# Peptides against a protein of PDB entry 6EJA, part 1

Every score and structure here is a prediction.

Target 1, 276 residues: chain A of PDB entry 6EJA
Amino acid sequence: VEYMPANPVRIAFVLVVHGRASRQLQRMFKAIYHKDHFYYIHVDKRSNYLHRQVLQVSRQYSNVRVTPWRMATIWGGASLLSTYLQSMRDLLEMTDWPWDFFINLSAADYPIRTNDQLVAFLSRYRDMNFLKSHGRDNARFIRKQGLDRLFLECDAHMWRLGDRRIPEGIAVDGGSDWFLLNRRFVEYVTFSTDDLVTKMKQFYSYTLLPAESFFHTVLENSPHCDTMVDNNLRITNWNRKLGCKCQYKHIVDWCGCSPNDFKPQDFHRFQQTARP
Below, numbering starts at 1 at the first letter of every chain, in headers, positions and changes, except where a header shows other numbers.
Peptide ipSAE was made for these designs. It is ipSAE averaged over its two directions, with the distance scale d0 held at 1.0 Angstrom where the peptide's residues are scored. Compare it between designs on one protein only; published cut-offs may not apply.
A fold fails the geometry check if it doesn't show the stated peptide or something in it is severely misdrawn.

## One batch from the design tools (peptide; made by RFdiffusion4, then SolubleMPNN)

Design b1_p8_1_s1 (from b1_p8_1, 5 letters changed)
Fold by OpenDDE base, seed 5:
Structure b1_p8_1_s1 (fold): chain B 276 residues (1-276), chain A 8 residues (1-8)
Amino acid sequence: as target 1 above (276 residues)
Amino acid sequence: TFHGDGEA
């Protein structure tokens, strides 16, 4: 038995894509597409072929748009957060797209619920924000993420410049860079001029893997802190044996893990995943 | 998409 909400939420899906994974993107798009939702797609500046393909899709669907601006992002780059923040601003300025939730996606993860289940769930908890925390020692997290280190994104590399202090009075948190944020919180992040948002935007502009911590930290230290739910409702294709080989040292002065792209044979897992 | 795991 599924709950049918009287006022179903509408979702803005933000897709950040790059490379030549057009087939995988097409599969994901078909899996998540619904006429009542909105899709805003950023294609890496260097992925021109993919951009042309995505533009073709956007012309076929009125609820699909492509960012007119394009960034060249790298693994762990601070520019990824800039991409999300700019897309949030764009989406808030689109008066013809009345979305209620912001959800980011890539080829590496999927929502764990069907569209109907997801909409029903979010409609029930429309005032909540869903971010998954690391679930371990916070000091260890800070150390492992390099949050106490200063990074500079330049020439397609994340340069480690030295040590830095975590801002006083801020409770740092993080975990997954996949989140479900309600419009109200997105508005706060986008337009607030308070000390928290201002300082955190500055702090995370020199942060490695900023999307894994920025929204968590801002939310938990904000007036909206009581809206946090420690769950992102995602299935991510993690294979640490394959994804944790410190394979990005050539572009980042740090080691990390990366989820693997989903294969067609992996799609069956989406339907078998239990509710969180 | 990624997770940090330590110093290089």
Scores: peptide ipSAE 0.047, ipTM 0.732, DockQ to the pose 0.708; fails the geometry check
Fold by OpenDDE base, seed 1:
Structure b1_p8_1_s1 (fold): chain B 276 residues (1-276), chain A 8 residues (1-8)
Amino acid sequence: as target 1 above (276 residues)
Amino acid sequence: TFHGDGEA
């Protein structure tokens, strides 16, 4: 028998989707949907077909909304962080959606727990933030991630402009770009005017794959640092043989790896007690 | 994530 919390947390799932993978999105959505959670979906500005499909879904469920704004994002682009930050602001302004946790989700990274397990776990640790670190030499991480390089997103390309230094006094960290953040920390990131948040927002606006490091770095250097848990409760469908072919060099002045999308048979670890 | 020869 699984533990059932008296006051279960409610989750805001943020999905950033692009392309024409409406069927794949539908499958994933069905796998993760629960009536007690909230779903906020951003569709790439260029993906009009997908946008229409997602709008149809949002009309069918009261706890599903689509961002009224749409960004044109690229793999590794700094604009992805902007998308998350804006979605966080939007979600905080939605007073009718009392969410407790922010969780970004893609078809390439899936929760390793059932909904009940996830809710039970987060309800017990509702004051914690879950970010998975790289777990290796930090200097090497910085170099490999290009954090000591300045990038500019322009014309659907990440241009490497030159070198930069890590801000003094900041302990940079990162790893997975999939995270579970509690509302309190999201509020801090969204509305704080302290030097840390201000500086890091500026720093990461010129960063490659900023979501892999921004929240880690901000959290660990913030007054909320004691809430850090080095685990994102995810299973990532990594196939480095396929995902690390420098396939994005035409878009980014850097070589990177991307996980593979989960197939329908891969959704076995995240189950709902009720399907929509 | 970037691999070992990630620098362009």
Scores: peptide ipSAE 0.077, ipTM 0.758, DockQ to the pose 0.469
Fold by OpenDDE base, seed 3:
Structure b1_p8_1_s1 (fold): chain B 276 residues (1-276), chain A 8 residues (1-8)
Amino acid sequence: as target 1 above (276 residues)
Amino acid sequence: TFHGDGEA
């Protein structure tokens, strides 16, 4: 028997999409749409056709909105974090959308659980934040992620400017760039003026794939650190042979891996994989 | 996820 919460959580799904994700976006939307949740979609500034399509969807559903601002993002770019942070601020300012959790999605990552299971789970643990850690040596993580390097996003490229030090007293962590954050923590990240949030926003504005580490690091060093759960309840379509071939060297002065977009035939994985 | 500059 499935647990039916008396006060089910409502989720703000944030989708950051570009032109190549048109079909995947439609498929994902059908899979995750529910009348009780909210969907906030950012379309890359360069993807005008997709933007028009998404706008049509937003006009059909009252709980679907499109960002009025649009950024031109690149893989690994610091601007992706800016996109999330701005979307968080927007969502907090939408007083007519009483969401409880912030969840980001792309065509390469889906929630493992059904909507009912996800809602039941999050309703039970509504005070927790779900971030998946890398599970490796921290020093190695820093080195491989280039966190000790200074990068500048400019002219659709991530330029490596030089070396930098991790801020003193900060325990850096990270892993997946897919997270489930409760509203309270999002409020903290958005509006806090403490030294941690201020420094980390500055630090990660010059960081590769900042979303893989920013929220982990902020959470673990914040007064909310005890709310962290090392699980993002996601299934990612990884194929390292395809995803780890330095395919982004032309736009990033670093080598990285990326997951693959889900295909219809990959859906069976959702039924086979479960996380605590 | 990154794995270093020029690393396989």
Scores: peptide ipSAE 0.069, ipTM 0.764, DockQ to the pose 0.399
Fold by OpenDDE base, seed 4:
Structure b1_p8_1_s1 (fold): chain B 276 residues (1-276), chain A 8 residues (1-8)
Amino acid sequence: as target 1 above (276 residues)
Amino acid sequence: TFHGDGEA
């Protein structure tokens, strides 16, 4: 029997979707939907058909909302971080949605636990933040991620402008761009005016795949550093043979890897994943 | 996630 907490946490799921991922989104939504949680969906500015579909869903569920603003994001674009940051602010301003955790999702990943398991776990560790680190040499990570390079998102392209230095006194870290953040830390990231948050927001506005490193770096250098757990509690469908072919060179002046959308035949892997 | 040295 799964433990039922006396004060179960409520989760704000932020879904960032684009293109023709309607079927994948529908599958994921059905898999993660619960009446006690909240769902805030951002649809790419260019994906009008998908936006209309998502709006229809939001009208059917009181705990589903769509961002009134829409950004045109590209793979690896710095604007993805802006999307998350703005959604965080929006969610903090929604006084009628008392969420305890922020979880971002795409059509390419699923939580590794059932709702009951996830809620029980997060209710037990409600003061913690869950970010998965790269688990490799940090210097190599910096090089591979291009964190020591300056990029500009413009005209649906990430332009490499030159080299840059990591800010002094900052320990850079990162890994997965999928995270579970408690409300307190989200409040800190959103409203803090300290030097760390200010500098990192500026720094990562010129960064490739900023969500893979921003929250890690901010958390680890913040007064909340002791709340970090090196786990993101999810499964991502990775196939490096297909996803690491420098397929985004036309969009980004860098070579990267991307996950694949889950297919029905991939779902059996959920049963094989160990719990953290 | 990036592979190699990332240079395009």
Scores: peptide ipSAE 0.051, ipTM 0.752, DockQ to the pose 0.494

Design b1_p8_1_s2 (from b1_p8_1, 4 letters changed)
Fold by OpenDDE base, seed 3:
Structure b1_p8_1_s2 (fold): chain B 276 residues (1-276), chain A 8 residues (1-8)
Amino acid sequence: as target 1 above (276 residues)
Amino acid sequence: TFHGDGEP
């Protein structure tokens, strides 16, 4: 008998989608939808057809909303972090949505656990934040991620402007851009005026794939550092041969890897890789 | 995840 928590956590799922993910989004939505959770969907500014489709879904479900603002994001762009930060603010201002956890999803990454397992787990560890670290040498991570470089997102391109230093006293960390954050930490990130949050928001506004590092770095250097769990409870569909070929050089003045979208045949892996 | 400027 699976443990049923007395006060089950409610999850705000944030979906950042674009036109190429229409079928994936439908599959994912069907797989993750539950009446007790909340779904906040950002559709890329350029994906008007998808936006209309998502709006139709949002009209059918009271716990599904679409961002009234839309950004045009690029792979590796700093604007992706802005999207998450703004969505966090929006969700905190939605007093009629009492969510406990913030979870971002895309077609390339799924929670490993079933809904019941996920809710049970998060209900048990509701004070924790789940971020997966890179597990490598930190100096190497900084170099590989280009964190010591200054980038500017402009004209659908990430321009490398020059070198920069990591702010003094900050321990940089990162890894996966898929995270499970509790409401308390999201409130901190959204509303804190301390030097850490202010400095990191500025720093990461000029960073490649900032979501892979921003929340890790802020959390680990914050008063909430003890809530860090080095696990994001995700399965990612990686194919290094396909995903790590510098395919985004035309968009970003850097080379990177990207995961592949999940296909229906890949879903069996969720159960196989699931662990407590 | 990035792997460097121009690196394979």
Scores: peptide ipSAE 0.052, ipTM 0.736, DockQ to the pose 0.403
Fold by OpenDDE base, seed 5:
Structure b1_p8_1_s2 (fold): chain B 276 residues (1-276), chain A 8 residues (1-8)
Amino acid sequence: as target 1 above (276 residues)
Amino acid sequence: TFHGDGEP
């Protein structure tokens, strides 16, 4: 028996997908679909087959839409943050979609709770934002993430241009690039013209895997800082021995780790894994 | 996530 909230939150799921794994995406979609939520799907500009498949799905469900714009992103690319930010703006401008929470998804992660549990939980904590931190010393995190390095996304590559300094007075944080953000904070990130948001958008446009740190950093330095919960309620299919082999050096001038795509058998696993 | 420049 699960608690049923009187005013259940409605979730905008933002799916960022690429490649040709339409069946895998279909499985993920079926697992997370609910009539009361909203689904906004970005398909990589280069993934035309997948785009056609996703469009077919969007025509079948009124609460599923596909971004009319499409970006060509690379792993670790700064443009991924642009994708999220633009999708946030779009979702805020959709007056016919009264969502309360923003949740990003890919084929590499899954909500740790059932829909009912998730809705009940978020309905109780609707004023909170859920971002999982790295859990290490911050200096090490900065070094390992290359946050003190300047990167430029160009020609499908993240070029390391040199060193940079962390902005003065900013407490940098980060960890997982999977987050649950309430509408109010998304509004702040999207429309605020304060110095924090402006400078952080600029700073993170030259950052590796910016989604792993941007929202954490903005939130913790904002007037909304007291709304942070150090948990993203996700299960990510991490396998460090497979995902941490510096396999992206041809794309990024840095060594990184990536999660592995879920297999059909993985959808039934709810064991918590460590997040790098 | 990243694990550093050239670090295992």
Scores: peptide ipSAE 0.040, ipTM 0.729, DockQ to the pose 0.408
Fold by OpenDDE base, seed 1:
Structure b1_p8_1_s2 (fold): chain B 276 residues (1-276), chain A 8 residues (1-8)
Amino acid sequence: as target 1 above (276 residues)
Amino acid sequence: TFHGDGEP
């Protein structure tokens, strides 16, 4: 018997999709769709066919919208954070969508829990934010992520410009770029003019895979730091052999890992997969 | 996530 909360939270799911991920998107959408939630989908500027498909879906469901703006994103690009931040702003301005949580998803990352379980859980902990940390030596994390390096996204490439220092007094953290953020924290990130948010937005605009660290860092150094839960309630299809081949050197001056799309043969690994 | 020792 599932627990039914008296005031169930409503979730804004943000999907950032590109390429020919139509089948993957359809599968994900079917898995996560519920009439009480909201779905905001950004399609890469270059993915016109996918955009048309997503628009068709949005016309069929009143709680599905597509971003009117579209960015050309690259793997590891700082523009991904911009996409999330703009999506957050848009969602906050949608007064007809009373969402309580912001959740980003991709075809390579599934919620661990059923919708009912997720809603029940989040309804109980609606004041918390869920971000999974790397769980290792932080200095090593900084080095591996290149956080002490300055990058510039230009011409569909992440250029390494040089070294940089972590801002003094800031405890940098990160891990998963999949997070569950409550509306209050999203409001803070979106509209705060304090030194922390301002500096971090600037700092992470020159960062590789900024979404893996930005929200962690901002949260942990903010007045909302006590709301952090070191868990994102997700299962990601990580295959290090396939995903960690330095395959992005052509677009990023760094070597990284990427998750793989879930395939039927990958189902046996759902509970065993861990993020590198 | 990036791998290696932090160098490309």
Scores: peptide ipSAE 0.045, ipTM 0.745, DockQ to the pose 0.488
Fold by OpenDDE base, seed 4:
Structure b1_p8_1_s2 (fold): chain B 276 residues (1-276), chain A 8 residues (1-8)
Amino acid sequence: as target 1 above (276 residues)
Amino acid sequence: TFHGDGEP
């Protein structure tokens, strides 16, 4: 017998899309759409055609909205975190959308559970936050992620300016940039004026792929630290051989890895692991 | 993720 919660959680899905990802977006949307959830879509400022398509979709569904603001983001850019943070603020201000969880998705990372299973699971653990850690040596993670380096996003490039120190008293962590956050924690991140949130927002504004580490770090050092679950409930189409070729050196002064978008022919490469 | 500067 499938467990049916008495008060099922409602999810705010945030999608950040750009370029020619229309087909991928359509596939993802069809896979995750449910009438009881909410969908907030940001389209890159440079992707006007995609924006028009997404607007058309949003007009067809009352629980789908498009950000009225649009950022120009780059791979690895600090502005991606800004996009998520602003989206979180917007979603908190939407009083007509009573969501319980914030979930970000892309065509490269699918939930491992059906909607019913996901809702049942999250309804049981509605007070938890789901962030997948790298599961390796933390010092090595810091070095590989360039967290001890200062980066500046400018002119569609992530410039490496020099070295920096990790703030004292902060335990840095990270892993996947795909997370499931409960509303309470999102409220904390959005509205808290404590030293932790303030310092981390500043620190991560000069960080590569900040979403892979910001929420982990804030959560683990916050009064909400006991709510962390080391799992993001994702299936990722990850292939290091294909994804780690320093293909982004023209954008970022660092070598990076990326997973592949899900394609029908890529079914054999599906992994029940977090995006590294 | 990243794998370091200059690393394959």
Scores: peptide ipSAE 0.037, ipTM 0.724, DockQ to the pose 0.409; fails the geometry check

Design b1_p8_1_s3 (from b1_p8_1, 5 letters changed)
Fold by OpenDDE base, seed 1:
Structure b1_p8_1_s3 (fold): chain B 276 residues (1-276), chain A 8 residues (1-8)
Amino acid sequence: as target 1 above (276 residues)
Amino acid sequence: TFHGDGEL
């Protein structure tokens, strides 16, 4: 029997989907759907068929909405962060959706807990933010992530323009781009006009895979820094042999790794596989 | 995440 909190948190799940991921999306949706949570789905501008499918789902469930705006995103693109930030703003403006946590998901990433366990856990730690750090040498992380390089997203490509410096006084961190953020921190990120948020939004608009580092960096350098928990409570279908082939070199002037879609054959790895 | 030779 799971512990039932007196005031259970409600979660806004944000799904960013593209391509022909209908089956994966359906599986994910079935796995995470609950009547007490909220689901906000962004479909890539180019994925019209998927968009139609998602719209059908949204019509069936009152707690499922689709973004009225759609971005054309690329792997590693800075626009992914823009998508999250705009989704956060939208969700904060939805007064009829009293969510307590923001959680992003993809078909390659699942919560490691049941809904009841997740809700119980987050209800106990509702003032915390959950971001998984890389857990290694930070300088190496910066180099590998290309954080000291300037990138421009243009014409469906991430162009490397040159070198850049990390802003002075900022402790850069990152790791997984899957996070659990409380509403208060989301409000801060969305509406703060302080120097930190302003500079970081600018900095990360020229960054590869910005979601892997932006929220970590902002949180750790913010007045909310004490709320960080180095865990995202996720399992990811991470296979470096499959995902680290420099397969996106045609899109990004860098070589990166991507997680793989979950397949039935991957079930045995659920408890053991985590994103680095 | 980027692999070791990502900057090459």
Scores: peptide ipSAE 0.038, ipTM 0.735, DockQ to the pose 0.481
Fold by OpenDDE base, seed 4:
Structure b1_p8_1_s3 (fold): chain B 276 residues (1-276), chain A 8 residues (1-8)
Amino acid sequence: as target 1 above (276 residues)
Amino acid sequence: TFHGDGEL
């Protein structure tokens, strides 16, 4: 019998979907749907068919909503962070959705726990934030991520404009772009006007793959730094042989890697992966 | 993420 907390946390799941990911989205949705959680779905501006499908789903479930605004995002684009930040603001303004945690998901990254286990775990650690760090040399991470490079998202391309310096006094960190953030930290990121948040929002608006580093960096340099847990509770379908082909150089002036979407045959990994 | 030869 799984432990049921007296005051279980409620999760706002944010899904950013695009293209022809209908099947992947359906699988993800079925895997994570629960009546006590909330689901906020952004569909890329260019993905009209998918948008219609998602709208249909949202009409069937009261705890599923679709963003009224839609961005055209690209892989590695700074606009992805904007999408998350705007969705966070929206979710904070939804007074009828009392969520405790913000979680982003894709078909390429699944929670390693069942819903009940996840809720129990997060209910115990409701004051913590879960961000997985790269676990490597930070200088190397900065170089590989191009954090010391200035990028501009324009015309569906990430243009590398030149070099830049990391802001003085800021300890940059990052890793996974999949995170579990508590409401308090989301509120801080959304509404704080302190120098840290202001500078980082500006800095990361010109950053490649900003979601992999923004929240880590903000958290670690913030008054909330003691709430960081170096774990995102995810199983990532990572295959470098398949995902590291510099396949995005036509979109981004940088070579990147991406995880693969989970397929039914990949789900056996859930049974083999050790739980943190 | 980016691989070792990430810089173009």
Scores: peptide ipSAE 0.054, ipTM 0.745, DockQ to the pose 0.496
Fold by OpenDDE base, seed 5:
Structure b1_p8_1_s3 (fold): chain B 276 residues (1-276), chain A 8 residues (1-8)
Amino acid sequence: as target 1 above (276 residues)
Amino acid sequence: TFHGDGEL
């Protein structure tokens, strides 16, 4: 028996998808779809076939929309953060979609809870934000993430231009690029003109894998800092043997790790995996 | 995320 909240939260799922993984996306979508939630799907600008398929799905469900704009993103690219930020703005402007939480998804991650469990949990903690930290030495994290390096996304490549300093007075944090953010914090990130948000948006526009650190850093240095929970409630199909081979060196002047796409059998796993 | 050899 699962607890049923009197005022259940409604979730805006933001799916960022690319390539030709239509079947996998379909499987994930079917697994996470619920009539009370909202689904906003961004398809990479280069993935036209996938876009057509996703559009077809969106026409079948009133709570599924596709971004009218499309970015051409690369692994580790700063433009991924732009994608999230623009989607957040769009979702806040959709007055007919009263969502309470923002949750990003890809084919490489999955919520560890059933819909009922997730809704019950988030309904209880609706004022909290869920971001998983790296859980290690912060200086090491900065070095490994290249946060003290300046990168420029140009011509489908992340160019390392040189060194940079971390802004003074800012407590940098990060870890997982999968997060659960409440509407209040999303509003803050989207519309605040304070020095923190402004400077961090600028800083992270030249950052590798910015989504792994931007929201953590903004939250922890903001008036909303007390709302952070060090958990993202995700299962990620991490396989270091496959995902940590510096396979993106051709498009990023840095070596990174990436999760693997889920297989059909992976959707039956509910073990949270630590991210490197 | 990035691994330890990221700076190489």
Scores: peptide ipSAE 0.046, ipTM 0.731, DockQ to the pose 0.505
Fold by OpenDDE base, seed 3:
Structure b1_p8_1_s3 (fold): chain B 276 residues (1-276), chain A 8 residues (1-8)
Amino acid sequence: as target 1 above (276 residues)
Amino acid sequence: TFHGDGEL
């Protein structure tokens, strides 16, 4: 018998989508939709057709909204973090949406739990934050991620400007850009004026794939550091043979790996993979 | 995830 929490958590799902994700978005939405949760969708500024489609969906469901602002994001771009941060602010200002957790999703990474399991789990651990670390040598991570390099997002390109130092006293961490953050921590990230948050927002505005590291780093160096759980409860559809070919050098002055979108044939892994 | 400048 699954534990049914007396006060089940409500989740704000944030989806950042572009034109290529039309079919995936529809499948994902059907898979994750629940009346008790909230869905906030950002559509890339360039994806007008998708935007119109998503707007139609949002008109049909009271718990689905679309960002009134739209960014033109590029793979690896710092603007992706800006998208999340602004979405967080928006969601905190939506007083009619009493969400408890912030969860970002794309077609490349799905929760490995059913809704009931996820809600039960998060309701039990509502004071925790779930971020998956890289689990390797941190110095190597910094080098591979280019965290010691300064990048500028401009003209749909991430320009490498030079080298930089990691701020003194900051323990940098990161890994997956899929996270489950409780409202308390999101409030901290959004509204704190302490040196950590201010410094990290500045630092990561010039960072490649900042969402893979920003929240980890802020959390671990914050007063909320004891709330970190090294697990994001996700299955990522990795195919390194396909995803690690420096395919983004045309838009980023760096080489990276990207996960693949889930296909219906991939969903069997949801039942086969378990994380504690 | 990035894997370095020019690395495969």
Scores: peptide ipSAE 0.048, ipTM 0.766, DockQ to the pose 0.410

